Peptides against a protein of PDB entry 5OOQ. Designs and how they scored, part 55

Target 1, 227 residues: chain A of PDB entry 5OOQ
Amino acid sequence: YREDVRQVVTHPANALSFLQPGRLVEISVNGKDNYGWGAVVDFAKRINKRNPSAVYTDHESYIVNVVVNTMYIDSPVNLLKPFNPTLPEGIRPAEEGEKSICAVIPITLDSIKSIGNLRLYMPKDIRASGQKETVGKSLREVNRRFPDGIPVLDPVKNMKIEDEDFLKLMKKIDVLNTKLSSNPLTNSMRLEELYGKYSRKHDLHEDMKQLKRKISESQAVIQLDDL

## One batch from the design tools (peptide; aimed at target 1 S17 Q20 N117 L153)

Design b2_p26_7_s1 (made by RFdiffusion4, then SolubleMPNN; from b2_p26_7, 13 letters changed)
Fold by OpenDDE base, seed 5:
Structure b2_p26_7_s1 (fold): chain B 227 residues (1-227), chain A 26 residues (1-26)
Amino acid sequence: as target 1 above (227 residues)
Amino acid sequence: MPPLPYEELTDEELEEIRKKYEELLK
């Protein structure tokens, strides 16, 4: 169920309007590399110059640049390519006992685990000397102030995800969370069915929205960078 | 005390931001 919610929340139609500079997002790359909470720098539509006909899934169609403070110190960060979410081998979060550094990494929406309701005050030029470390300090301060976790955006109240199937999903999750004492398996199957219906419905609606937004999205990314 | 390095956004502020960015993404 959490994954189903995540898929809806991180869908471009919902997530992009919250990926402002400084927005805190929880990052998990390839389902294995947990960087924890990072700060959004910017995002852009994914364009493959070598293969313009490349079709990406909705969750892979945008690149989000994020500052993390958990990069393993010996990671080959110099090999990171801007707007290339395929990270070089060796790019990973620091494990327990390892030293970490701050880095800007390009990720897809699919690598966002959660979107926080907090925003950091971001430096104007994150690539300038010492600026990533400043953000890193800010991230540490946030983590210190929120030991129980950074508040996550409410998908319904804050993100205004009003899809009927999603609302039903959320209600089921709420019921499951409240009734975690009752048979969670039956509720899980229903949620998956609802998400499947939502995904199918969204695919149809998104195809229509994508056609209308293709031009506006490229312009929006430029305007969002100036905000 | 040094200023907080972050802002906590109210529901109203989040809605304003959402509307602004949603409009930009149209």
Scores: peptide ipSAE 0.362, ipTM 0.855, DockQ to the pose 0.411
OpenDDE base, seeds 1, 2, 3, 4: peptide ipSAE 0.301, 0.302, 0.304, 0.298; ipTM 0.831, 0.825, 0.841, 0.837; seeds 1, 2, 4 fail the geometry check

Design b2_p26_7_s2 (made by RFdiffusion4, then SolubleMPNN; from b2_p26_7, 13 letters changed)
Fold by OpenDDE base, seed 1:
Structure b2_p26_7_s2 (fold): chain B 227 residues (1-227), chain A 26 residues (1-26)
Amino acid sequence: as target 1 above (227 residues)
Amino acid sequence: MPPLPYEELSDEELEELRKKFEELLK
């Protein structure tokens, strides 16, 4: 059920509005590579230049660039390609006893385990020398200040995911905590219905294009005012 | 204590961000 909740939370219709620069997200790549909490740099619609007709699942349709401070020091970070979530072999988090470095990695929404209610103050240019390390220090400071864990956004109260089927799912989770009577298949079917509703409500591709334009326009206006 | 490198948003602030995002999608 936690996975079911995660799928709804990380759906583009819900997650993207909370992926501002500096937003903390907990990262797990391929269900095994846990990078811990990282900071969002930016995100973009996934485009396959070689196959423009490629269709991605909703959770794979966007690429999120995140700063992590848990990258294994000897990982081939130089082989990382921006906005390519297919990570090179050897890209992994440091294990216990290994040294780690800061890196920007491109991930899909499906690699987000949770979305935090904290947002770091991000450097203007994360690609500049030393800036990733600055974010890394900030991440360490956050972890120090929240030894019991970084606060996670509440799907209902904070993210306003109030879909009836989702609420029913949440209720089932509550019931399961007291009674083990739920069928995972039923939950899966409900998730599919929810995704269908989200897809019908939003043309994510067109929406992203419009959003990018509006953001660019807004930035241009700000720059003009600063001159 | 060093200044906080982060902010924690209230429910209201989060709602504002959400609304802003939705408005951008209109």
Scores: peptide ipSAE 0.241, ipTM 0.772, DockQ to the pose 0.367
OpenDDE base, seeds 2, 3, 4, 5: peptide ipSAE 0.275, 0.230, 0.229, 0.286; ipTM 0.793, 0.746, 0.754, 0.810; seeds 2, 3, 4, 5 fail the geometry check

Design b2_p26_7_s3 (made by RFdiffusion4, then SolubleMPNN; from b2_p26_7, 14 letters changed)
Fold by OpenDDE base, seed 3:
Structure b2_p26_7_s3 (fold): chain B 227 residues (1-227), chain A 26 residues (1-26)
Amino acid sequence: as target 1 above (227 residues)
Amino acid sequence: APPLGYEELTNEELEELRKEYKEKLE
């Protein structure tokens, strides 16, 4: 049931309105590379310049740029391509005992494990020298202050997901909390129907260039070192 | 500026922010 909830939460129709600059998200790439909690820089509609007619799944149709502080120090970060979620070989989190650095990586919505109810104050120019490290320090401080975990947004109370079938799912999870699993719902047809409802809302986000501009203009940017 | 470098939003603040961004995305 956890994966079912995650699929609904990370769908563009629900997630994008919460991916403001500085929003904390928990990141897992390809189901194996756990970067922990990172901070959202921005997001954009995924565009393939080589194949403009390419069609992506809903969860892979947007690129989210995030700052992480757990990148392995010897990872070839210079090979990272902006807005390309296919990461170069060797890009991975640091393991226990390894040194880490801060990096901005492009991910898909499918790589988001959780959306937190915390937002960092982000530098205006995250690409400037030293700015990523400042965000990294803030991430460490957040983790220190929340030893039991960063608070996660409630899909119903906070995100206002009001679909009837989803509410039934959440109620079932609440009642059967001890039986919670990562397996899909036994009734796969209902899940497909649920996704269909969100797919219709996805078309509302087609003009990302205009939307990104509007978002940027309305957001007050405060550098972390100015706090 | 807040000394913590981050904020935890109340339910009211979250709702206002959600509405704002939803309107922008529409």
Scores: peptide ipSAE 0.390, ipTM 0.878, DockQ to the pose 0.369
OpenDDE base, seeds 1, 2, 4, 5: peptide ipSAE 0.424, 0.147, 0.141, 0.177; ipTM 0.879, 0.754, 0.752, 0.778; seed 1 fails the geometry check

Design b2_p26_7_s4 (made by RFdiffusion4, then SolubleMPNN; from b2_p26_7, 11 letters changed)
Fold by OpenDDE base, seed 5:
Structure b2_p26_7_s4 (fold): chain B 227 residues (1-227), chain A 26 residues (1-26)
Amino acid sequence: as target 1 above (227 residues)
Amino acid sequence: APPLPYEELTNEELEELMEEYKKALE
């Protein structure tokens, strides 16, 4: 159920509006590399320049740049490619006893475990020397102040996800957390339906953007013809 | 004491940010 909720929460239709600079997100890359809580720098739509026809899933269609303070010190951070969420070999969080450094890593929405209700004050230029470390200090301070965990956004109350099927899912989860009696299969089916709805909305949104672009291009061509 | 490096957002603030960001994404 947590994964089901995560799928809805991290869908572009829901997540992007909360990925402001400084937003804290909990990061797990490829379901194995846990970087803990990081701070959002920015995000962009994933574009494959070599293969413009590349189709990405909704959860992989955006790249989120995040500052983490848990990068293994000997990770080849210099090999990180901007806007490439496929991390080079050796890029990993520090294990217990290892030293860590601050780094900006590109991740997909699928690598977001949770979205926090905290925003850090971010420097204007995160790429400037020492700025990542400043964010790292802030992250440490946050972790110190919230030893029981950073407050996570409530999908309904905070994120205003008001889809009826999702609300039913959340209620079932609440009931399950209290009673352990809800049928997981029913919830999974509803999640698939919900995902389908979001996917369609996203497709429509992309279609609208493409249409707007085509209109703008057409207008530009018309203006060129009028020149 | 140095100012807190973070802010906790109210629902109202979250909504404002969400709407602002949605508009920016259109």
Scores: peptide ipSAE 0.272, ipTM 0.818, DockQ to the pose 0.399
OpenDDE base, seeds 1, 2, 3, 4: peptide ipSAE 0.098, 0.314, 0.236, 0.294; ipTM 0.635, 0.855, 0.789, 0.838; seeds 1, 2, 3, 4 fail the geometry check

Design b2_p26_8 (made by RFdiffusion4)
Pose (drawn by RFdiffusion4):
Structure b2_p26_8 (pose): chain A 225 residues (1-48, 51-227), chain P 26 residues (1-26)
Amino acid sequence: YREDVRQVVTHPANALSFLQPGRLVEISVNGKDNYGWGAVVDFAKRINNPSAVYTDHESYIVNVVVNTMYIDSPVNLLKPFNPTLPEGIRPAEEGEKSICAVIPITLDSIKSIGNLRLYMPKDIRASGQKETVGKSLREVNRRFPDGIPVLDPVKNMKIEDEDFLKLMKKIDVLNTKLSSNPLTNSMRLEELYGKYSRKHDLHEDMKQLKRKISESQAVIQLDDL
Amino acid sequence: DEEILPYYEDTEEELTKMKEEFEKEE
C-alpha cells in the first residue's frame, strides 16, 4: 500500500507542483541505485526526435544534484535528458569516496519528496557550483541523521482525491492492526521476523526455481507449437 | 574555510503560493 501511495505522490500531476529548484528528494533509480538525499535543480518534459509516447512517470526528467556519486564513475557520459545512467555510473560503495554530481532521472526514481529545500546558484553548471551544493547536502544529512522529513501528502500537498483518501485509511487500518499483535511489544521481534523473512525469501526463491525445472523437463516450445 | 549555503523549511502558505504559481503557468 505504501508503494501504491508513492506512485500517486510522484505522478506529474501532484509532484510537479512541488518540484521547485532546491527541493530535497531521496533518489533510488530503478529500485537498485540509492544515491541518498539530493537537491532538485530543474525539470522539463521528455521528448523522445522520434516523438515516442512515454509513461506518465517517465514523461518528465528531473536533474538532481547528489553527493554520493562514486568518485571514479565516468560522469562525462551523461546526456542532459537521457535518464538511462550508463554502465559504471553508480552510487559510491560503503568504503569508497564520493563526489558531487548532477544526474537526470525520471519521476519513478524518486523515493520521497522533502519539505526542505536548499539555496542554489543560478548556474549549477558553473565552476565549483555543483561542489558547493554538495557541501550543503552534507550538512543537512548531519542535522538530520535519522532522515529528512517528508512532505505530508494531504496536509501540505493538498491531495484530496477520494480514491487516494481510501488508500491512506487502508494503511492506518493495517497499522493499528499491526500494533494490536502480541509480537509488537516483544524483544525477539527483530530476531524472529528476520528468521522468518529469510525462510520466506527462500520459499519464494525456491518456488521460482521449482517451476523452471518442471517446464524444462518436457519439450521446450511444445506449447508455442 | 568552507562555504555552506543556507536552506529553507517551507511553510503551508509558501507551498500554496508555489502550487498556485505552477497552475498559472499551465

Design b2_p26_8_s1 (made by RFdiffusion4, then SolubleMPNN; from b2_p26_8, 12 letters changed)
Fold by OpenDDE base, seed 4:
Structure b2_p26_8_s1 (fold): chain B 227 residues (1-227), chain A 26 residues (1-26)
Amino acid sequence: as target 1 above (227 residues)
Amino acid sequence: SEVILPYEELSDEELEKIMEEYKKLE
């Protein structure tokens, strides 16, 4: 269901009006490379100069340039071409323990995992020296301020998607989320935590009973030796 | 409503004000 929602939200008819400069978007390229939250620079309709007759799917028909602050430091960022979503080999996010840098990468709508309900004021010229790093610092600050995650645009309330089938899908998801939140599985994890606490309490109680028995037995032996 | 944040370093106080305004609009 999450993928179905994503397909609707990232469709050009819905997404483009919310891809203003500075819009925060969560980026996953090719389902493998998670760059986290980035900031939109601009977007354009995809044009193939080599093959003008090329037909792209709706989700691949536009290119979005985004600033990310999670690019691996040794990535060949100099080989990046604006409005070319086919990324050079070696372009990837930094893994744990690796250093990262800021970069502008071109992505398709299909690489957008979610659209945030926040925007950054963007520099007039993002290509100017130091500007992408400034945006990168702002992204870090936003992530620090929203430890539970950046708020996502509500497809119905914010994006005003009124498709009947989509509304039915959203209702199903809400019911499932309510059931999951009310579900005994969260109660079962609480039950496991409670059982763990109960087990520890029971173990401590049994240990105390055993210690009291040993003390009582030792006292009985001392009393027998004193008789 | 959308909240727009400056790209420049905001003080903690300024960020808190923006966040409070955002929460009021939700």
Scores: peptide ipSAE 0.084, ipTM 0.667, DockQ to the pose 0.076
OpenDDE base, seeds 1, 2, 3, 5: peptide ipSAE 0.034, 0.040, 0.044, 0.036; ipTM 0.474, 0.405, 0.421, 0.396; seeds 2, 5 fail the geometry check

Design b2_p26_8_s2 (made by RFdiffusion4, then SolubleMPNN; from b2_p26_8, 13 letters changed)
Fold by OpenDDE base, seed 1:
Formats: C-alpha cells, sequence, structure tokens
Structure b2_p26_8_s2 (fold): chain B 227 residues (1-227), chain A 26 residues (1-26)
C-alpha cells in the first residue's frame, strides 16, 4: 500500500504546491538508483520540442530539478541535459566506499519517494561555482540532525488530501500498522508461556528474549512488505 | 553563539499558507 500512497502524494495535483526551492525530497530513479534526500531547485512542465504531440502520464508530465550530494564522482554529469529526465548511462548514486559529488539532476515526479517537511535556504544561483556544494553541506547537516529520518509530510494533516478513497486507504494502513506494533508483544508472551517452564531451570531467559525479538522483527518485515 | 540552521521546518499554518499562495497563482 506504500506505493499506492506514493502515487497519490506525488500526483501533480498534490505534490507541486510543496515543491518550493529548498524543499527536501527523497529520490529514487527507476526504482533502483537511490540518491537519498535532495533539495528542490525548481520544476517545470515537461515539453518535448522534438515531438510536441507526445503525451506523458501525470507522474511523468513535470520535471523537477534537484540537488543531490550522493552522485558518483565519476558519473558523466557533463552529459546531463536540462529538462531531460532520461539520464545518461553511468549517472548513478555512489555506492558504499565510493566518493560522491553534488549535482543537479532532472527527475520526474515518479522518482520522488517522499516529500519532507524541511526546506533548505537555497542560494539564488545554484549554477554558480560552489553553490551546489554549499547545498550539499546543508544536506549533510540535516542528515546529522535527524538521525532517525527527516520528517515526512503527512498526506492528510499536512497536504490536506481529502479524497474519500485515499482516506479509506490511509485508515486501512493505520489498522495494519497497529496490528504490526501489537504482534511483537503478543508473540513474545506466547513464547514465554510456551518455554517458561524450560527457562526457569536452564537460565535460557536471555536466549529466549533474543529469539522472541528476532521472530517479532521477521514478522514485522513481512507485514511491511504487504503495505 | 546561536547556531543558525541552514534549514527550516514548516508549521501546519505555514503549510496552509503555501497551499493558498500556490492556488492563487494558478
Amino acid sequence: as target 1 above (227 residues)
Amino acid sequence: SEVILPYEELTDEELEKIMEEYAAKQ
């Protein structure tokens, strides 16, 4: 159900009003290239000059320029074309152990994983020398200050998405999340009841706690994948 | 010295104003 929520949140009718300069967005290109949190520069309606009759889906109909600080250092960033979200081969985020640089990349709304409730103070001219690196430093500072994650906009409370079907979806997700949060405790108690007779005699209490935790974590992961 | 943050977190009221301003520009 997370994808369903994402589709609604990133629809132009909902997302564009929040894509001010400096707005933080979490970026995933082609479902595989995770750039992490970047900062919005601007956005524009997608226009194909070569094929003016081209029809784009709603999620592909706008281009968002975003500063990222996770671009692989040897990526051919010079081949990036303004307002072309089709990224050249080799444009990718740095992997673990690789060096990264700051870059401005054009993405579609479909490449937005989430919209944060933070905005950076953006320089007036991001294309000027050193400015994107300044934004990169700011992104690092944000990540340092929010180790548990950047606050994400609430679709209902913050974005005011009031569609009835969407609200039903959100309620369903809430119910499932409640079940997920309660399952670890329930499973832990059941395991203690089952093995309590053995733990008292053999000092297996710590091993049982670890096992209970692992089982609970495994179940939580499985249920999260269903959302 | 007061640490100046390079970012701001927006309140619900500020978010509402943003949406209103955007709607007015359309």
Scores: peptide ipSAE 0.399, ipTM 0.859, DockQ to the pose 0.467
OpenDDE base, seeds 2, 3, 4, 5: peptide ipSAE 0.044, 0.379, 0.334, 0.398; ipTM 0.365, 0.858, 0.830, 0.864

Design b2_p26_8_s3 (made by RFdiffusion4, then SolubleMPNN; from b2_p26_8, 13 letters changed)
Fold by OpenDDE base, seed 5:
Structure b2_p26_8_s3 (fold): chain B 227 residues (1-227), chain A 26 residues (1-26)
Amino acid sequence: as target 1 above (227 residues)
Amino acid sequence: MEVILPYEELSDEELEKLRKEFEEKQ
């Protein structure tokens, strides 16, 4: 259920409006590399210049640049390619006992575990010398002040996710959290079905929105040519 | 010395404002 909620929360339709510079996000890359809480620098739609026809999933269709303060010190950070979420080999968080550094990494929405309700004051130029370290200090301060965890955005109250299927999912999760005795597997399958329906509905809605925009743009161009 | 926090916690109203601003730009 948590994964299902995560998928809805991190969907572009919901997440992007909260990914302002400085927004705290909890980062897990490839389901194994946990960087902890990082700060959003910016995001962009993923474009493959070599393969413009490349179709990405909704969660892989955007790249989010995030500052993390947990990068392993000997990671080949110089090999990081801007807006390439396929991280070079050796890019990983520091393990226990290892030294860490601050780095900006490009991630997909699928690598966001949680979106926090905190936003850091970000430097204007994060690539400037010492600026990543400043953000790193801020992240440490946040972690110090929130020992019980950084407050996560409420999907319904804060993110205003009003999808009926999602609300039903949340209610089911609440019921399941209350009824720890109910079989979690049956509920996960139903959540996956609900997400599948949501994804399809959203895809159609987005396609319609894009189509309407293209039609509007085409009409605007025609009107400009008629002037 | 007012310890200026390096972060802000956003209210529901501020979050809604940010959401609307994003939607208006899209």
Scores: peptide ipSAE 0.439, ipTM 0.880, DockQ to the pose 0.384
OpenDDE base, seeds 1, 2, 3, 4: peptide ipSAE 0.371, 0.039, 0.042, 0.045; ipTM 0.846, 0.497, 0.472, 0.472; seeds 2, 3, 4 fail the geometry check

Design b2_p26_8_s4 (made by RFdiffusion4, then SolubleMPNN; from b2_p26_8, 15 letters changed)
Fold by OpenDDE base, seed 5:
Structure b2_p26_8_s4 (fold): chain B 227 residues (1-227), chain A 26 residues (1-26)
Amino acid sequence: as target 1 above (227 residues)
Amino acid sequence: SETILPYEELTDEELAEIRAKYEALK
């Protein structure tokens, strides 16, 4: 059930509106590399210049740049390619006993485990010397203040996911305490149907460049008011 | 501006506004 909810939550139609600069997201790459909570820098629609006709799944159709403070210190971060979510070999989180550094990594929506109800105050230029480390310190402070875990957005109350089948799913999860692994409402066919509705309703096939800019501007105004 | 906390926690109303703005811009 958790994965089913995650699939809906991380769908572009639901997730993108909450991926403002500084938004905390919990990151798991390739289902094995857990970076913990990171901070969103920005996002962009995934474009394949070599094959413009390439079709990605909805969850792989956008690239989210995130700051993590758990990158293994000896990871070849210099090999990271901008806007390429296929990470080079050796890019991984630090294990127990290993030293970590801050890094900006490109991920897909499929690598988002959770979206938090916290936003960090982000520097204007995250690539400038020392800025990633500042964000890293902020991440550590957040983790210190929330030892029981960072608050996660409520899919219904906060994200306004109001699909009837999804609401029914959430009710069942509440009743079953997330103990069931399968539900008739969350089979592959039903999810595809739901995603189809989202994609058509929100026209996710359009270029998001202009929208991204406008959203960023709007969020900047909000952030300034909150400072 | 300098803040004591390096983060903010958004209210339900603030989150609703974010969602509404996103939808309005599409």
Scores: peptide ipSAE 0.325, ipTM 0.834, DockQ to the pose 0.344
OpenDDE base, seeds 1, 2, 3, 4: peptide ipSAE 0.321, 0.311, 0.277, 0.329; ipTM 0.818, 0.808, 0.795, 0.822; seed 4 fails the geometry check

## One batch from the design tools (peptide; aimed at target 1 N117 L118 V142 L153)

Design b2_p27_1 (made by RFdiffusion4)
Pose (drawn by RFdiffusion4):
Structure b2_p27_1 (pose): chain A 225 residues (1-48, 51-227), chain P 27 residues (1-27)
Amino acid sequence: YREDVRQVVTHPANALSFLQPGRLVEISVNGKDNYGWGAVVDFAKRINNPSAVYTDHESYIVNVVVNTMYIDSPVNLLKPFNPTLPEGIRPAEEGEKSICAVIPITLDSIKSIGNLRLYMPKDIRASGQKETVGKSLREVNRRFPDGIPVLDPVKNMKIEDEDFLKLMKKIDVLNTKLSSNPLTNSMRLEELYGKYSRKHDLHEDMKQLKRKISESQAVIQLDDL
Amino acid sequence: DKAEELLERAKEGEILTPEEVQELLEE
């Protein structure tokens, strides 16, 4: 349900109104590369020029400044409006130095939208400007070690559509349902949940393999035939 | 004191301006 709410928030109709310059966003591109918290510089509509149609979330491209780019990552390959990050451009690993950079992303690559926003120079492309902004991101990350506060989707973003409101209530219902479980006030919860979640991943992982073996035992494309 | 007030407002979900965030980061 929370992932369902995220898509409603990041949809251009609601998200673009709050994508002012300097807006803080948590960037997780394609659900794999997590660049941490960054600052939005600008955004523009995506024009594919073959005029191909794009999905609502991919219909727009946002340039953001990050402070967790891997230092030896080849940033010279980036095109201004191409959100497909070339192979080798990745977030710095846990033991590797980081460098401030600007990357393009689609809206689907935003994990959360913050209520804070930085002061940004007019030309981020100017000399040393992307570096200076990266320093500010490091300070915000210090004052908020647990995380940056998110924008309230209803109170702040004034999202009042009825279908969305039922979705928010569905979450509150499951939370109070979760808070009424005997294990909520337990010390072994982290231990038992992790022990179970590992067993569950295997079950789902084994089920994936179990089906592959059976379909391949028989002829391959007999069904296609 | 001013930085603590701004921090409390930010945690309460209030939207802050760039000038206010800059002042918070200076102190």

Design b2_p27_1_s2 (made by RFdiffusion4, then SolubleMPNN; from b2_p27_1, 12 letters changed)
Fold by OpenDDE base, seed 3:
Parts: structure tokens; C-alpha cells; sequence
Structure b2_p27_1_s2 (fold): chain B 227 residues (1-227), chain A 27 residues (1-27)
């Protein structure tokens, strides 16, 4: 269900109104290169000057320029072309232990995993010396403030997506999340009731704790597959 | 703190103003 939500949220009809300069977005290029959270510079409709008759999918029909602070330091960033989402070979995020730099990369809407509810101040000339680094500092501070992740825009409350099928999807997700949150408690209570009958004869506290953990883990996995 | 309050509001789904973002980041 997460991918279904992402497809709706990142559709031009929904996303573009929230891609203001400074909007935080979570970026994954080609489903492989995770740049984490970046900040929107601008966007434009994708135009192929060489092939004006080129038809793009909805999610590929716009180019979003974003500042990231996770670019691998030795990436050929000088080869980046504004509004060209076909990234040069070697453009990638830094891996663990590698140094990163700030860069502006052009991405498609399909490369947006999530749209955050936060918006940074975006310098008017992001290409001026030191401006990307300023945004990079802000990104680091945001990540420090939100170690569990940057809050995502609510598709219904914030983005005002009112499509009936989408609302049905969201309702299903909410029901599943409610079941996930309630089931550990219900299962915990049932386990406590079950073990409470036997607790007089055996120290079942450790076994109960382990069983509760296993049940919680199993339920979390099932729901992750359903979402 | 003020920053913690703004963090909590953001987590609750509120969209912070530019001024509130400046306060949050304290940059």
C-alpha cells in the first residue's frame, strides 16, 4: 500500500502544489540511490528539445531540482545538467564511511519517496558560492531534530487529496495500523491471562517477554508487507 | 523549549511558517 500511496502523492496533480522552493522531499533515484531528505529548488515541465514529440509518463513529465547533502564527494557533479534527470555515471550518494558534499540534482517525481511537511529557506541563487552548503547545514539540523524521520505531509489533511479511491486506500491503511497498534496490547493481555494461570508454578516472565516480542515482530512484518 | 514545541507541532502534522522554521533551526 505504501507504493500505491506514493504514486498518488507524487502525481503532478497532487505533488506540484507542494514542491515550493525549500520543501523537503525524500529522494530515491531509480529505486537504488537513496539520497535521503533534500530540499526543492524548483521544478519545470520536462521538455525534450531533441524530440519535442516525446511523451513522458505523468511521474516523469516534470523535473524537480533538489539540494542534497549526501552526494558522494568524488561524484562527477560538474557533469550534472539542470533539468536533465538522466544522471551521469558515478553520480551517487555517499556510502557509510564516505565523505559527502552538497549538490543540486535534477530528479523526476518518480524519485520522490515522500514529501515532508517542513520547508527550508531556499536562497534565491542556490548556485552562488556557499549557498548549497547553507542549505546543507539546514538539512543536517533538521535531521538532528527529527532522528526518527522528517514528518510527512498528510495526503488528506495537508494535501487535500479527496479522490474516493485514494480515501478508501487510506482508510484501509488506517484500519491496518489500528489493528497493528491494538493487537500487541490484545495479544499481550491474552498472553498475560494465559501465563497468569501458570505463573504460580514456573517463572514464565522471561518466556512471556520473549513470546510477546516474537508476536510483535511477526505482526510488524505482516503489516509491512500489507502496506 | 520553543524548538521542542515546534518539533512536536510538526510531528502532529502542522505546517510551520517560515518564521517558525527559523526558530526551529536556530540558524
Amino acid sequence: as target 1 above (227 residues)
Amino acid sequence: SRAEELEARARAGEILSEEEMAELLAL
Scores: peptide ipSAE 0.612, ipTM 0.945, DockQ to the pose 0.507
OpenDDE base, seeds 1, 2, 4, 5: peptide ipSAE 0.605, 0.611, 0.606, 0.596; ipTM 0.945, 0.946, 0.944, 0.942

Design b2_p27_1_s3 (made by RFdiffusion4, then SolubleMPNN; from b2_p27_1, 7 letters changed)
Fold by OpenDDE base, seed 2:
Structure b2_p27_1_s3 (fold): chain B 227 residues (1-227), chain A 27 residues (1-27)
Amino acid sequence: as target 1 above (227 residues)
Amino acid sequence: SRAEELLERAKAGEILSEEEVKELLEL
C-alpha cells in the first residue's frame, strides 16, 4: 500500500512542485541504503550527454541533489559526480557506531521514500565551506524535535492530488488500516490495481511537461530579476 | 513557547514557512 502511494507522490507531476530548496525528503537508495531525512538542494531533468536519446522512466527522469548528514565518514565522497545518480562504490550511510558526515548526493525520484512538510533554510552556495554542516545541524535538530518522525506531506490536503483513483486508493488504505482482520496480500493487490488505473487514466507525462514549463518560467523570471 | 506552538502546528500537518521552521528549531 505504501509503495503505491509512494509511486504516485514521487511521480514528477506531483513531486517536483514540492522539491523546493530545503524541502525535507526521506531517502533510500537502491532499496537498501537508508540515509534518513535529507534536504533538497535542487533538481534537474536527467540528461545523458553520452546518449541524448536515452529514455528514462518517470521516476528516473530527474536528478535531485540532497544534503544528507548520515554519509559514512570514509565514503569516497570525492568520487561523487554531480547529477549522476549512479553512486560510486562505497558511498553509503553510516551504520550504527560509525561516524557520519554531511554530503550532497544526487538521487532519483525513485529514491525518495517520503516528502516532508518541513522546508529548511537552504544556503545559496551549499558547496561553500561549512554550509553542508549547517544544514546537517538543522537536520539533527529536526530529528531531535520530531522523535516520532518528521511529518509527511498529506498527498491530498497538502499536495492537492485530487485524482479520483488516487483518492480511492487512499480510502482503501484507510479502510485496511482500520480492518485488522483483512488479508494484507489481498489488500495490496487491490491497491496495485487502483494505482494501475490511476496510471492508465491520467496522462502523467503531460502533467509533467506542464510542470516543467512552470518551473522553467519561474526560473526565467528569477533570471530577469537578476539582470 | 513559540517553538512548541510551531512544532504542534507542523505535527498537525500545517506547512510552515522557512522562517517558522527556523523558529521551530530555535536556530
Scores: peptide ipSAE 0.621, ipTM 0.948, DockQ to the pose 0.518
OpenDDE base, seeds 1, 3, 4, 5: peptide ipSAE 0.618, 0.611, 0.609, 0.610; ipTM 0.945, 0.943, 0.945, 0.945

Design b2_p27_1_s4 (made by RFdiffusion4, then SolubleMPNN; from b2_p27_1, 7 letters changed)
Fold by OpenDDE base, seed 2:
Structure b2_p27_1_s4 (fold): chain B 227 residues (1-227), chain A 27 residues (1-27)
Amino acid sequence: as target 1 above (227 residues)
Amino acid sequence: SRAEELLARAKAGEILSPEEMQELLEL
């Protein structure tokens, strides 16, 4: 059930406006590498320089750069390529008992488990010496102060996802969560159907384009004001 | 304290600014 919600929430049309610098996101790469909560640096549309005509899925069409403080210390972080979400072999979170370091990793939207309501102050130049570690300290402090977990953005109240099919999906999840007697498999199929209806009903790709334009315009205005 | 107030608001699901988060974290 959570996956269906995640697919909607992390869709570019919904997610990108909430991926401001400093936004906390929960990260899982390839469904196995859990980095925990990281902080967004920035994002960009995914471009394949070798194949400019490459078509990506909506959830793979953007790269989000995130600061994590859970990178395994012996990970080959020097092999990380900016804006390449295909991580080198050996790039992984620290396991229990292992030491971790701060790193900036490029991920796709599909690697976001949840979007937090918290937004950290993000240094202007995260690549400068010591800046990643500063964010890392902030992340540790957040985890300390939120022992019960970082609050997740409410898709309806915070993200303003007001689509009727999505609301029906959410309602269905709530009903299913309250009904202990329901078969999880049957419920999952129904949720998938609702998600499918949502995806078909809305031109999410067009919505994404519109959002991207708005973001670009906003960034341009900021740059003009700095000039 | 201000930090405690902000923490309570954040836990309640309020969206804080990055500046408020700095105050919350007392960093």
Scores: peptide ipSAE 0.633, ipTM 0.950, DockQ to the pose 0.577
OpenDDE base, seeds 1, 3, 4, 5: peptide ipSAE 0.630, 0.627, 0.624, 0.618; ipTM 0.948, 0.948, 0.947, 0.945

